# Peptides against a protein of PDB entry 7PB4, part 53

Target 1, 105 residues: chain A of PDB entry 7PB4
Amino acid sequence: KMLNIKEYKEKLLSTLGEFLEDHFPLPDRSVKKKKKNIQESSVNLITLHEMLEILINRLFDVPHDPYVKISDSFWPPYVELLLRNGIALRHPEDPTRIRLEAFHQ
Target 2, 218 residues: chain B of PDB entry 7PB4
Amino acid sequence: DALQMAVGYFEKGPIKASQNKDKTLEKHLKTVENVAWKNGLASEEIDILLNIALSGKFGNAVNTRILKCMIPATVISEDSVVKAVSWLCVGKCSGSTKVLFYRWLVAMFDFIDRKEQINLLYGFFFASLQDDALCPYVCHLLYLLTKKENVKPFRVRKLLDLQAKMGMQPHLQALLSLYKFFAPALISVSLPVRKKIYFKNSENLWKTALLAVKQRNR

## One batch from the design tools (peptide; aimed at target 2 W87 C89)

Design b2_p16_7 (made by RFdiffusion4)
Pose (drawn by RFdiffusion4):
Structure b2_p16_7 (pose): chain A 91 residues (1-28, 43-105), chain B 212 residues (1-189, 196-218), chain P 16 residues (1-16)
Amino acid sequence: KMLNIKEYKEKLLSTLGEFLEDHFPLPDVNLITLHEMLEILINRLFDVPHDPYVKISDSFWPPYVELLLRNGIALRHPEDPTRIRLEAFHQ
Amino acid sequence: DALQMAVGYFEKGPIKASQNKDKTLEKHLKTVENVAWKNGLASEEIDILLNIALSGKFGNAVNTRILKCMIPATVISEDSVVKAVSWLCVGKCSGSTKVLFYRWLVAMFDFIDRKEQINLLYGFFFASLQDDALCPYVCHLLYLLTKKENVKPFRVRKLLDLQAKMGMQPHLQALLSLYKFFAPALISVKIYFKNSENLWKTALLAVKQRNR
Amino acid sequence: MNEKILFQKVQELVEL
């Protein structure tokens, strides 16, 4: 059961990464890829389940933040505009 | 054959400025609907015309008439439905066309050969609940399509939030009751649906439905 | 279309 989940997870992650690079590229400060941004969000969602918000730095490309916001992937803090969290799809 | 000429004409896409082309398009569309309303269309022709109508090619009237004449002689391939969902995801489709397609998918539900691959698109179907123009028809479709495996906690939470936003709507209540039946531990709270008239009810489709 | 596919893929990953 564990190995099956692992194989599925790795396959999903690799294909997701390829899809991101194919359909959501950077234009050319130092910006990070959308993949790294999603990784930071997923890591913070499970590492700190009581505060899954991550500050928005200059390395976050505003179009990526707005993309994640429009598609119900990322959610804005009720008061602090510099923080965003990942939607807890698992619950 | 008389119908294959019209299928090929619609596969060629829209052509030049109209000198006599309006009459040609009308003749081809009349031929297709005559065949559809007399004895029905085959799976291949349906696979072609449904995806042509749900694409950006041709105007709204042509797509509307094509959707209103999508009547199967036997069965409907599920791959055609998958491609239709995909064309809906493209976004170059009219709202009225989307409503008509969901109505057609509800009406033609028992004429799809397989529905497992269609159930695999439950997420795409569920995400369309945000749109309040598609909400009743999407709810009607999900009432038919929902299995136990599809009742995930996230979907229950989002459906409860949508109920709180829109109120206890009949279609939302029916879908929520189905979710309660499938997963009572995740939440507490088939049949009549408004605007569920079968627009595609020909006589032969009726005898096939009764034979079903 | 790409945004919806992205949502689905991210949702499936988070569910794991």

Design b2_p16_7_s1 (made by RFdiffusion4, then SolubleMPNN; from b2_p16_7, 6 letters changed)
Fold by OpenDDE base, seed 4:
Structure b2_p16_7_s1 (fold): chain B 105 residues (1-105), chain C 218 residues (1-218), chain A 16 residues (1-16)
Amino acid sequence: as target 1 above (105 residues)
Amino acid sequence: as target 2 above (218 residues)
Amino acid sequence: MAEQLLRLMVQELVEL
């Protein structure tokens, strides 16, 4: 039973990854940085897949505190996407922390 | 209308999985089957019933029968297909239902009104290639969907790995040949020049019905 | 639709 669930989970994760690549790719870095003097914080944005993996893992690994701190690597549109779709929730007291929705409700 | 009553029953009827032996259920199912095979179903009816078949609202036997009669009168809405795929992700349907769905999707592909959103689901379908039961039908679907932009190095690797695992399957070869057509530089392997692309005849279940649909829409 | 599908996929992963 456990092996089947693990395999199924891996398959779903793979499927999700493929889906996210096609539907929610990161914007090409080629958007010309208009020369405003904003310090090139070379923050490597993570994929939505990676973001979801982090959130999923946190939910499973630390179910009593399933919140992840939003880092600079979190592309804001992805955060908003997850929140807007009820996939993630902000911490009620700390807007810099988000969790996956438990979907059990 | 008997059909409207039947559709309404499936849509709004009591969610009791145990009702596979219900005379009422059987009556409505037969009504849907009869209309679907005789005349086809309207896009709206397919939208409702297809989602029901994949939602897990009813038992596998009922879902299978519903899915088998998802025969369009004219067109199938792309939205219905996208919703159906969403239910596949939820995993409430049986493996046999998934196979049947992909067979259905291939068989009915030409009757889908638009394909823009379905094409965006390419990655989802591609991931389903790893399922041995789905693989032949998914290859056929991907053969119909694949565009140049879908042919990426990692997908080529996955297909080659799958071929290494499963052997030189006709359906894999067909898809690989298409990939090579779009991106010859990504596929160094000599593919046999197949004059005829051969997929398992997914249409066999609906062959007569599809002929009738094509005749009505001429 | 893609966003809805995303939600469903994630939900399935979480509910496993």
Scores: peptide ipSAE 0.562, ipTM 0.550, DockQ to the pose 0.288
OpenDDE base, seeds 1, 2, 3, 5: peptide ipSAE 0.554, 0.478, 0.481, 0.558; ipTM 0.540, 0.675, 0.684, 0.551

Design b2_p16_7_s2 (made by RFdiffusion4, then SolubleMPNN; from b2_p16_7, 8 letters changed)
Fold by OpenDDE base, seed 5:
Structure b2_p16_7_s2 (fold): chain B 105 residues (1-105), chain C 218 residues (1-218), chain A 16 residues (1-16)
Amino acid sequence: as target 1 above (105 residues)
Amino acid sequence: as target 2 above (218 residues)
Amino acid sequence: MAELMLRLMVEELVQL
């Protein structure tokens, strides 16, 4: 039973990854619109998949404080997507922290 | 079922012929209260009763009691919330009922199944910031709802104007901090880095019930 | 539709 759950989880993660690549890709770096003065903070944006992994891992690893600090690597539209869909919640006292929703079983 | 009879009573209204209208109303209200606090209410029951509480069909005391027992068993339908907000626009409910509703909405926010339509009501909620009684709770709600797309220059100006009028209120500071997070270029004012955002404890009325709901859904 | 599917997939992952 445990092996089947692990395999299913891995399959689901893989399917999620593919789904996210298809439907929620990072914007191509190519739209360097020439607005000169924004220092190209070469902040490597993480994928939505990576963001979800971080949030999921934090929920399981630290269930009493499942909040993750929003870094510059977090693409703001992804944060908004997760919040909008009830997948993530903002910390009530710290707007820079979000958690994965503890979906009630 | 006693609950179904109670909900049906509130939906259909009091049957004219009953000599003991007040006793009947109290009986049904107690039934709803008892079930809501013990087990929570189904989404359909909340849909019916929430609309009744805000429609002005009953007196303020009854509406207040109904609204206080709008505790979900599992989820609240977004449609129920949208309908409820529509009743707020009609203005048939008291100011105290409006305050209670916003407190309820904040407290139950996580139990609302979807938020797409609620997010479309952002402008309506933002306009309610002008009401001094609602402002603390609306700020909390907006803190939960605000997206980058909602952070507009005119809203920043309105918030700063409110701050100038009301002073550096914790709830306004919380919302402004969030606005600055999304659009730092729009807020040139150095906001004191308050490490902690403090909203009024809207959840206090339902804290025990919400804990019970969370325990049952584990 | 894609956003709903995303939620459902994440919910399933967390419930696991």
Scores: peptide ipSAE 0.561, ipTM 0.431, DockQ to the pose 0.299
OpenDDE base, seeds 1, 2, 3, 4: peptide ipSAE 0.541, 0.523, 0.485, 0.555; ipTM 0.551, 0.614, 0.685, 0.537; seeds 2, 3 fail the geometry check

Design b2_p16_7_s3 (made by RFdiffusion4, then SolubleMPNN; from b2_p16_7, 7 letters changed)
Fold by OpenDDE base, seed 4:
Structure b2_p16_7_s3 (fold): chain B 105 residues (1-105), chain C 218 residues (1-218), chain A 16 residues (1-16)
Amino acid sequence: as target 1 above (105 residues)
Amino acid sequence: as target 2 above (218 residues)
Amino acid sequence: MAEQLLRLMVEELVEL
């Protein structure tokens, strides 16, 4: 039973990855840096897949505090996407923290 | 109408998984089957019943029978297919139902009104290639869906890896040949020049029904 | 539509 669930989970994760690559790719870095003097914090944005993996893992690993701190690597449109779709929730007291929605509630 | 009552039963009927032996269920199922095979179903009826078949509302036997009679009178709505795929993501249907769905999707592909949204699900379908039971049918579906923009290096690698694992399957070769057509630089391997693309089950479960649909829509 | 599918996929992953 556990092996089947693990395999199924891996398959779903793979499917999700492919789906996210096709539907929610990161914007091409080719958006011309308009030369505003903003310090090029070379923050490598993570994929939506990676973001979801972080959130999922946190939910499973730390179910009593399933919140993840939003880092600069979190592309804001992805955060908003997750929130808008009820996939994630902001912490009620700390807007810099998000969790996966508990879909069983 | 008997069909409307049957569809209404499936849509609104009591969600009891144990009802597979219910005489009422059987009556309504037979009604749907009879109409579907004789005349086909309206797009709206397919929308309802297809979703029901994949939602897990009923048992596998019922879902299988419903899915087998998803024969259009004219067209299938793309939205119905997308909703169906969404149910596949939820995973409440059996493996056999998934196989049947992909077979159905391939068989009914020409009757789907639009394909824009289905094409966006390319990655989802491609990921399903890893399922040995689905692979032949998914290859066929992907053969129908694949555009140049879908042919990416990572997908080529995955197909080649799959071929290495499963051997030179006709359905994989068909898809790889299409990939090579779109992006010859990505596929250095020599592919056998196949004059005929062969997918398993050229005689699909719906062959007779599809002929009838085509005749009615002439 | 893609966003809805995303939700469903994530829900399934979380429910496993």
Scores: peptide ipSAE 0.527, ipTM 0.569, DockQ to the pose 0.300
OpenDDE base, seeds 1, 2, 3, 5: peptide ipSAE 0.499, 0.482, 0.507, 0.514; ipTM 0.605, 0.634, 0.611, 0.598; seeds 1, 5 fail the geometry check

Design b2_p16_7_s4 (made by RFdiffusion4, then SolubleMPNN; from b2_p16_7, 7 letters changed)
Fold by OpenDDE base, seed 1:
Structure b2_p16_7_s4 (fold): chain B 105 residues (1-105), chain C 218 residues (1-218), chain A 16 residues (1-16)
Amino acid sequence: as target 1 above (105 residues)
Amino acid sequence: as target 2 above (218 residues)
Amino acid sequence: MKELELRLLVEELVEL
């Protein structure tokens, strides 16, 4: 039973990864936003897949504090996507922290 | 059952022939209160009773008691909330009922099944910030609802104007901090770095009931 | 549809 669940989880994560790559890719870095003084924070953005993995892992590893701190690597549209679709929740006291929605809790 | 009879009484209204209308009403209120606090109410029961509480069909005291016992067994339907907000627009409920509703809405926010239609009401809730009695609770609700697409220059200006009028209120600062998070270019004003966001504890009225609901749904 | 599918996939992962 446990092995089958682990394998199924790995398969689902793989399927999710493929789905996200196909439908929610990171914007190409090549969009030369014109030289307005947006400090090109050279921050490497993580994929939506990586973001979800972080959120899922935090929920399972630290269920008493399932919140993840939003870093500069978190692309704001992805954060909004997760919040908009009820996949993630913002911390009630800290807007820089989000958690995965506990769909069955 | 006793609950169905109570809900039916509120839905259909008092039967004219009952000599003791007040005693009958109190009996049915107590039935609803007892079930709601013990087990919670089904989504359908909340749908009926929530609308009744905001429709002005009964007096303010009755409406307040009904609204205080709008405790879900599992979930609250988004449609019930949308209908409830529509009654706020009609304006037949008291100011105290409006405040209580927003407190209820914040307290029960996680138990609402969907948020898509509620999110469309963002502009309505934002307009309610002008009411000094509602402002703290509306800020909390908006904090829960706000998305990047909601953060517009005109809303930033309205929040800053409110801050100029009301001072640096914790609930307003919380909402402004969230706005700055989504759209830092729209808020040139240095906001104090608050480590903790503070809202008035809207959940206090339902704290014990909410803990029980969460425990039953685990 | 894509956003709903994303939610469903995440829900399924969390339920395991």
Scores: peptide ipSAE 0.513, ipTM 0.669, DockQ to the pose 0.308
OpenDDE base, seeds 2, 3, 4, 5: peptide ipSAE 0.508, 0.506, 0.518, 0.512; ipTM 0.395, 0.673, 0.411, 0.666; seed 4 fails the geometry check

Design b2_p16_8 (made by RFdiffusion4)
Pose (drawn by RFdiffusion4):
Structure b2_p16_8 (pose): chain A 91 residues (1-28, 43-105), chain B 212 residues (1-189, 196-218), chain P 16 residues (1-16)
Amino acid sequence: KMLNIKEYKEKLLSTLGEFLEDHFPLPDVNLITLHEMLEILINRLFDVPHDPYVKISDSFWPPYVELLLRNGIALRHPEDPTRIRLEAFHQ
Amino acid sequence: DALQMAVGYFEKGPIKASQNKDKTLEKHLKTVENVAWKNGLASEEIDILLNIALSGKFGNAVNTRILKCMIPATVISEDSVVKAVSWLCVGKCSGSTKVLFYRWLVAMFDFIDRKEQINLLYGFFFASLQDDALCPYVCHLLYLLTKKENVKPFRVRKLLDLQAKMGMQPHLQALLSLYKFFAPALISVKIYFKNSENLWKTALLAVKQRNR
Amino acid sequence: NEQTLFEKVKELVELS
């Protein structure tokens, strides 16, 4: 069961990364890829389940943040505009 | 054959400025509906015309008439439905066309050969609940399509939030009752749906439904 | 593309 989940997770991740690079590229400060941004969000969601918010730095491309906001992937902090969290789809 | 000429004409897409082209388009569309309303269309022709209508090609009236004449002689391929859902996801489709398509998918539900691959698109179907114009028809569709495996906690939570936003709507209540039946531990709380008139009810389709 | 992204990210979060 564990190995099956692992194979599925790795396959999903690789295909997701390819899809992101194909359909959501950077334009050319130092910006990070959308993949790294999603990785930071997913890591913070499970590492700190009581505060899954991550600060928005200058490396976050505003179009990516807005993209994640429009599609129900990322959620804004009720008071602090510089923080965003990942939607807890698992619950 | 008389119908294949119209299928090829619609596959060629819209043509130049109209000198006599309006009459040509009308003749081809009339031929298709006559065949559809007399004895029905085959799976291949349906696969072609449904996806042509749900694409950006041709105006709204042509797509509406094509959708209203999408009556199967036998069965409907599920791959055609998958491509139709992919065309819906493209977004170059009219709202009224989307409503008509969801009505058609509800009406033609028992005439799709397989529904497992269509159930695999449950997420795409569920995401359309945000749109309050598609909400009743999407709920009617999910009432038919929902299995036990589809009742995920996230979906229950989002459906409860949508109920709180819109109120206890009939279609939302019916879908929520189905979700309760499938997963009572995740939440506490088929049949009549408004605007569920079968627009595609020909006599032969009626005999086939009774034979079903 | 945005809807596919949503579904892929959702499944990845569920698996994590």

Design b2_p16_8_s1 (made by RFdiffusion4, then SolubleMPNN; from b2_p16_8, 9 letters changed)
Fold by OpenDDE base, seed 3:
Structure b2_p16_8_s1 (fold): chain B 105 residues (1-105), chain C 218 residues (1-218), chain A 16 residues (1-16)
Amino acid sequence: as target 1 above (105 residues)
Amino acid sequence: as target 2 above (218 residues)
Amino acid sequence: SSLLLRLMVEELVILS
């Protein structure tokens, strides 16, 4: 039973990864280079998958403080996406911190 | 069951023929209160009762009691909240009821099933900042609702004007800090670095009830 | 797509 859960989790992670790549890709680095200032181009943005992984891990690793600080690597549209869809919540005392939503089963 | 009868009473109104209208009303109120605080209410029951509380069908005392027991068993329908806000626009409820509603809305925010339609009401909530009695609670609500797309220059100006009028209130500072986070270019003023965002009524009226709801849904 | 994302995340949380 435990093995099946692990396998299912791995499968789900893989499926999620593919889904995110297809539907929520990072903006092409090429487009941002043209218009806005050189300094924004140097920030390595993480994927939505990586962002979710961070949030999930934090929830389980530190359940009493499940909040993650938003870094420059967090693409703002991804943050907004997670907040808008009820996947993440903003910290009540620090707008720079978000956590994964406690999904009511 | 007793709850269904109570809800039905409030929905349909008192039957004219009852000699002791007040006793019947109290009985049904107590029934709703007891169930709400013990078990929470179903989304459908909240939908009905919340609208009644804000419609002005009953007196302020009754409306207040109903609103105080709008505790979900699981979830609150976003539609119920939208309907409730529509009643606020009609202006049949007292100022105290409005305050209580915003407090309730903040307290129950996480239990609302969806936020899409509520987010569309952003402008309405923002306009309510001008009410001194509502301002602290509306700021808290807006803090929960605000997205980047909501942060507009005119709203920044209004918040700064409000700050100039009322002083640097913790709830205003919290909202402004969020605005600055989304649109740093729109807020040139140095915001005091507060280590802690504070909203009025950190201990809401429903703290115990909400803990119970969370425990039941685990 | 947003709903699916949420459901997938929820499931991941449940399985974790």
Scores: peptide ipSAE 0.460, ipTM 0.426, DockQ to the pose 0.352
OpenDDE base, seeds 1, 2, 4, 5: peptide ipSAE 0.421, 0.437, 0.438, 0.439; ipTM 0.585, 0.509, 0.512, 0.511

Design b2_p16_8_s2 (made by RFdiffusion4, then SolubleMPNN; from b2_p16_8, 8 letters changed)
Fold by OpenDDE base, seed 5:
Structure b2_p16_8_s2 (fold): chain B 105 residues (1-105), chain C 218 residues (1-218), chain A 16 residues (1-16)
Amino acid sequence: as target 1 above (105 residues)
Amino acid sequence: as target 2 above (218 residues)
Amino acid sequence: SELLLRLMVEELVELE
């Protein structure tokens, strides 16, 4: 039974990954390098898959404080997507923190 | 090939310069219909046309006609079905198209090459039970898809709530009976032992075509 | 696509 759940989880994660790549890809960094020297620290944006993984892991690893701080690596449209669709919740007192929604078992 | 030209037309869209756009569209649609009903369509053709039918690129009448002729020659790719479901989520298709899609999905279920990814969409299909128009067909689909791992307490509760709202519908009873089979401890309610499971005959639209496909593949 | 995402995530959380 446990093996089946694990396998199913792995398959689901794989399918989710493919789905996210197809439907929610990061915008191509084709920002024309206009030469302005501002060391804009090339904040490497993480994928939506990685973001979800972080949120899921936090929920299970730290259930008493399941909130993740929004970093510069979080693409704002992804954050909005998660919030709008009820996948994530913003911390009531700290708008820079989000958690995965507790889906009622 | 006339079919390739027709598929290409739907994929690329109408070329602006054609004075007879409607005539051209009808010609290509008839070509697809004729081939689909006579010989079935290749998996690649179904992949392209199914996506087009659900994308909202064309009007509802055209989409309906395309979807009605999604008859496989041999198999339907699971990936095509997953893509199709993704279009349902976008909501560019009409309610009637959604109903037709679920009917199609049930009718063509055995021709889908794999079920692994479709099984992962179980939650999506289950959520569609809330739509009264879809509910009978979704129940049928879920009856085909449900595994023990899908039978969760929250889903049982939702089904019971739905039954309380809609009454003892045959399609709901069928699904609940399956749930009870997999997880008897979750369903304390005595379900009437129905010897026959009755779903709406979703296959009726494709009955002749399906018989032809089965005969060709023997 | 957004609904599907939610449902997939929900399923993942429920499995865990």
Scores: peptide ipSAE 0.396, ipTM 0.575, DockQ to the pose 0.558
OpenDDE base, seeds 1, 2, 3, 4: peptide ipSAE 0.381, 0.383, 0.394, 0.386; ipTM 0.565, 0.573, 0.583, 0.578; seeds 1, 3, 4 fail the geometry check

Design b2_p16_8_s3 (made by RFdiffusion4, then SolubleMPNN; from b2_p16_8, 8 letters changed)
Fold by OpenDDE base, seed 1:
Structure b2_p16_8_s3 (fold): chain B 105 residues (1-105), chain C 218 residues (1-218), chain A 16 residues (1-16)
Amino acid sequence: as target 1 above (105 residues)
Amino acid sequence: as target 2 above (218 residues)
Amino acid sequence: SALTLRLMVEELVELH
């Protein structure tokens, strides 16, 4: 039973990854335009899949403080997507922190 | 150049010491407006000013005026649009600014240099259909962007649900008709054969400006 | 997509 759950979880993660890649890919910011002076902070944006993994892991690792701080690696459209669809919630006192929604309530 | 000074003002922000901050702001804003409506703006100027308009750096009135004068001389960079969509999601712009942006995006769609990255944003635009204020303009945008690969069963269901909620809106019907064209098996409902797809083109704030741009680039 | 995403995430949370 446990092996089946693990396998199913892996399959679901893979399916989710494919789904996210197909429907919500990161824009290819390959245009390193050589313009010298704007330190476009080469902040590597994380995928939506990675963002969800962070949120899920935080929920389970630190259930009493399940909030993740929004970093510069968080693409704003992804944050908004999660919030609008009720997948994530902002911290009531700190809008820079988000958590995964507790779906079991 | 007066335009360069104006753009530089918006980019760098107001210098603290000016007693007449509002007069200076108005002067530079008028400069941008005059050039934009007369000649259009370069892609680089649009990139800078569009980001400023959506970043929340200035008040809603200023942002609205800037956005209204985002008229290209030739082309708009796709990168500017991608960045703009990102700013919309930061939540520092008003709802009215978001509506205006989508109107602008539809109006300027043909002047965007490439569409590859914008097409990747399809899912985000589709998610914005739930906003009643944005829905008409998002439908129009999606009508322009939709490829066969975008037509999925879950999106069909969502559109039908929206139609059930909002009624048979012309913009929604137009999008559904396109979906049916690409995937007839997914839409069993008989859609009225509308010979004319009517998106509210009547309120194109840029109609005169766009005609002028097209004439200059011929 | 949004509903599908939510359902997938909900299921993932339930499996953890």
Scores: peptide ipSAE 0.378, ipTM 0.814, DockQ to the pose 0.374
OpenDDE base, seeds 2, 3, 4, 5: peptide ipSAE 0.376, 0.353, 0.378, 0.366; ipTM 0.767, 0.449, 0.772, 0.815; seed 3 fails the geometry check

Design b2_p16_8_s4 (made by RFdiffusion4, then SolubleMPNN; from b2_p16_8, 9 letters changed)
Fold by OpenDDE base, seed 1:
Structure b2_p16_8_s4 (fold): chain B 105 residues (1-105), chain C 218 residues (1-218), chain A 16 residues (1-16)
Amino acid sequence: as target 1 above (105 residues)
Amino acid sequence: as target 2 above (218 residues)
Amino acid sequence: SSLLLRLMVQELVELE
């Protein structure tokens, strides 16, 4: 049973990765809108897959404080996507922190 | 009508008070089966019943029977298919149900009203190639769905790795040939020129029904 | 697509 769970988890992770790549790809870096002055902080945006992994890992690694600080690498539309769809919640006292939502069975 | 009552039963669940729950279930299931094979089901009925079949609300035997009678009168809604795929992620359906679903999806592919959202599920389907039981049917589905933009180097590698593991399966060869057609530079390996592409005959379960649907819609 | 995402994430969380 345990081996089947691990295999299934791996399959599911792979499936999620493929799904996210097709449905929620990062915007092409090419839309450098020409606005001059903002320091092109070349912040490398992480994938939604990576973002979810961070959130999931935090939930399990630190269950008493399952919140992740939103970094500049978090693409704002992804954050909003997670929040709007009930996948993540903002910290009640700190809007810069989010956690994975408790899923109701 | 009898069909509406049957669909309503499956949607709302059994009313607690019936001592003969199994008899009632069988009655409604037979009603759905009879109508589906005789006339086909409306898109709305398929939407409801397909969701139920994959949700795990009922036992595997019931789910299998429901899924086998998901025969359209005219069209299947793409949304119904997307919802159905969502249930595959929950893992409440059996492996046999998953296989049956992919067979159904291939068999009914032409009756799905739109393909835009289904095409977006390409990655999900591709990931299902790892399941040996699903692989033949998934290859067939991917053969129907694959566009040039879907052919990526990492997917080519995965297909070649799968071929190395499973051997030169006809369904894999068919998909690889399509990949080579779209992106010849990604596949350096000489593929045998097959005059005919052979997939497992997924339509066999619905052959008679599909013929009837086509005749009604002409 | 949003439903699929939620379901996939839910399943992952449940498996861990």
Scores: peptide ipSAE 0.406, ipTM 0.536, DockQ to the pose 0.322
OpenDDE base, seeds 2, 3, 4, 5: peptide ipSAE 0.389, 0.410, 0.385, 0.383; ipTM 0.624, 0.541, 0.629, 0.629; seeds 3, 4, 5 fail the geometry check

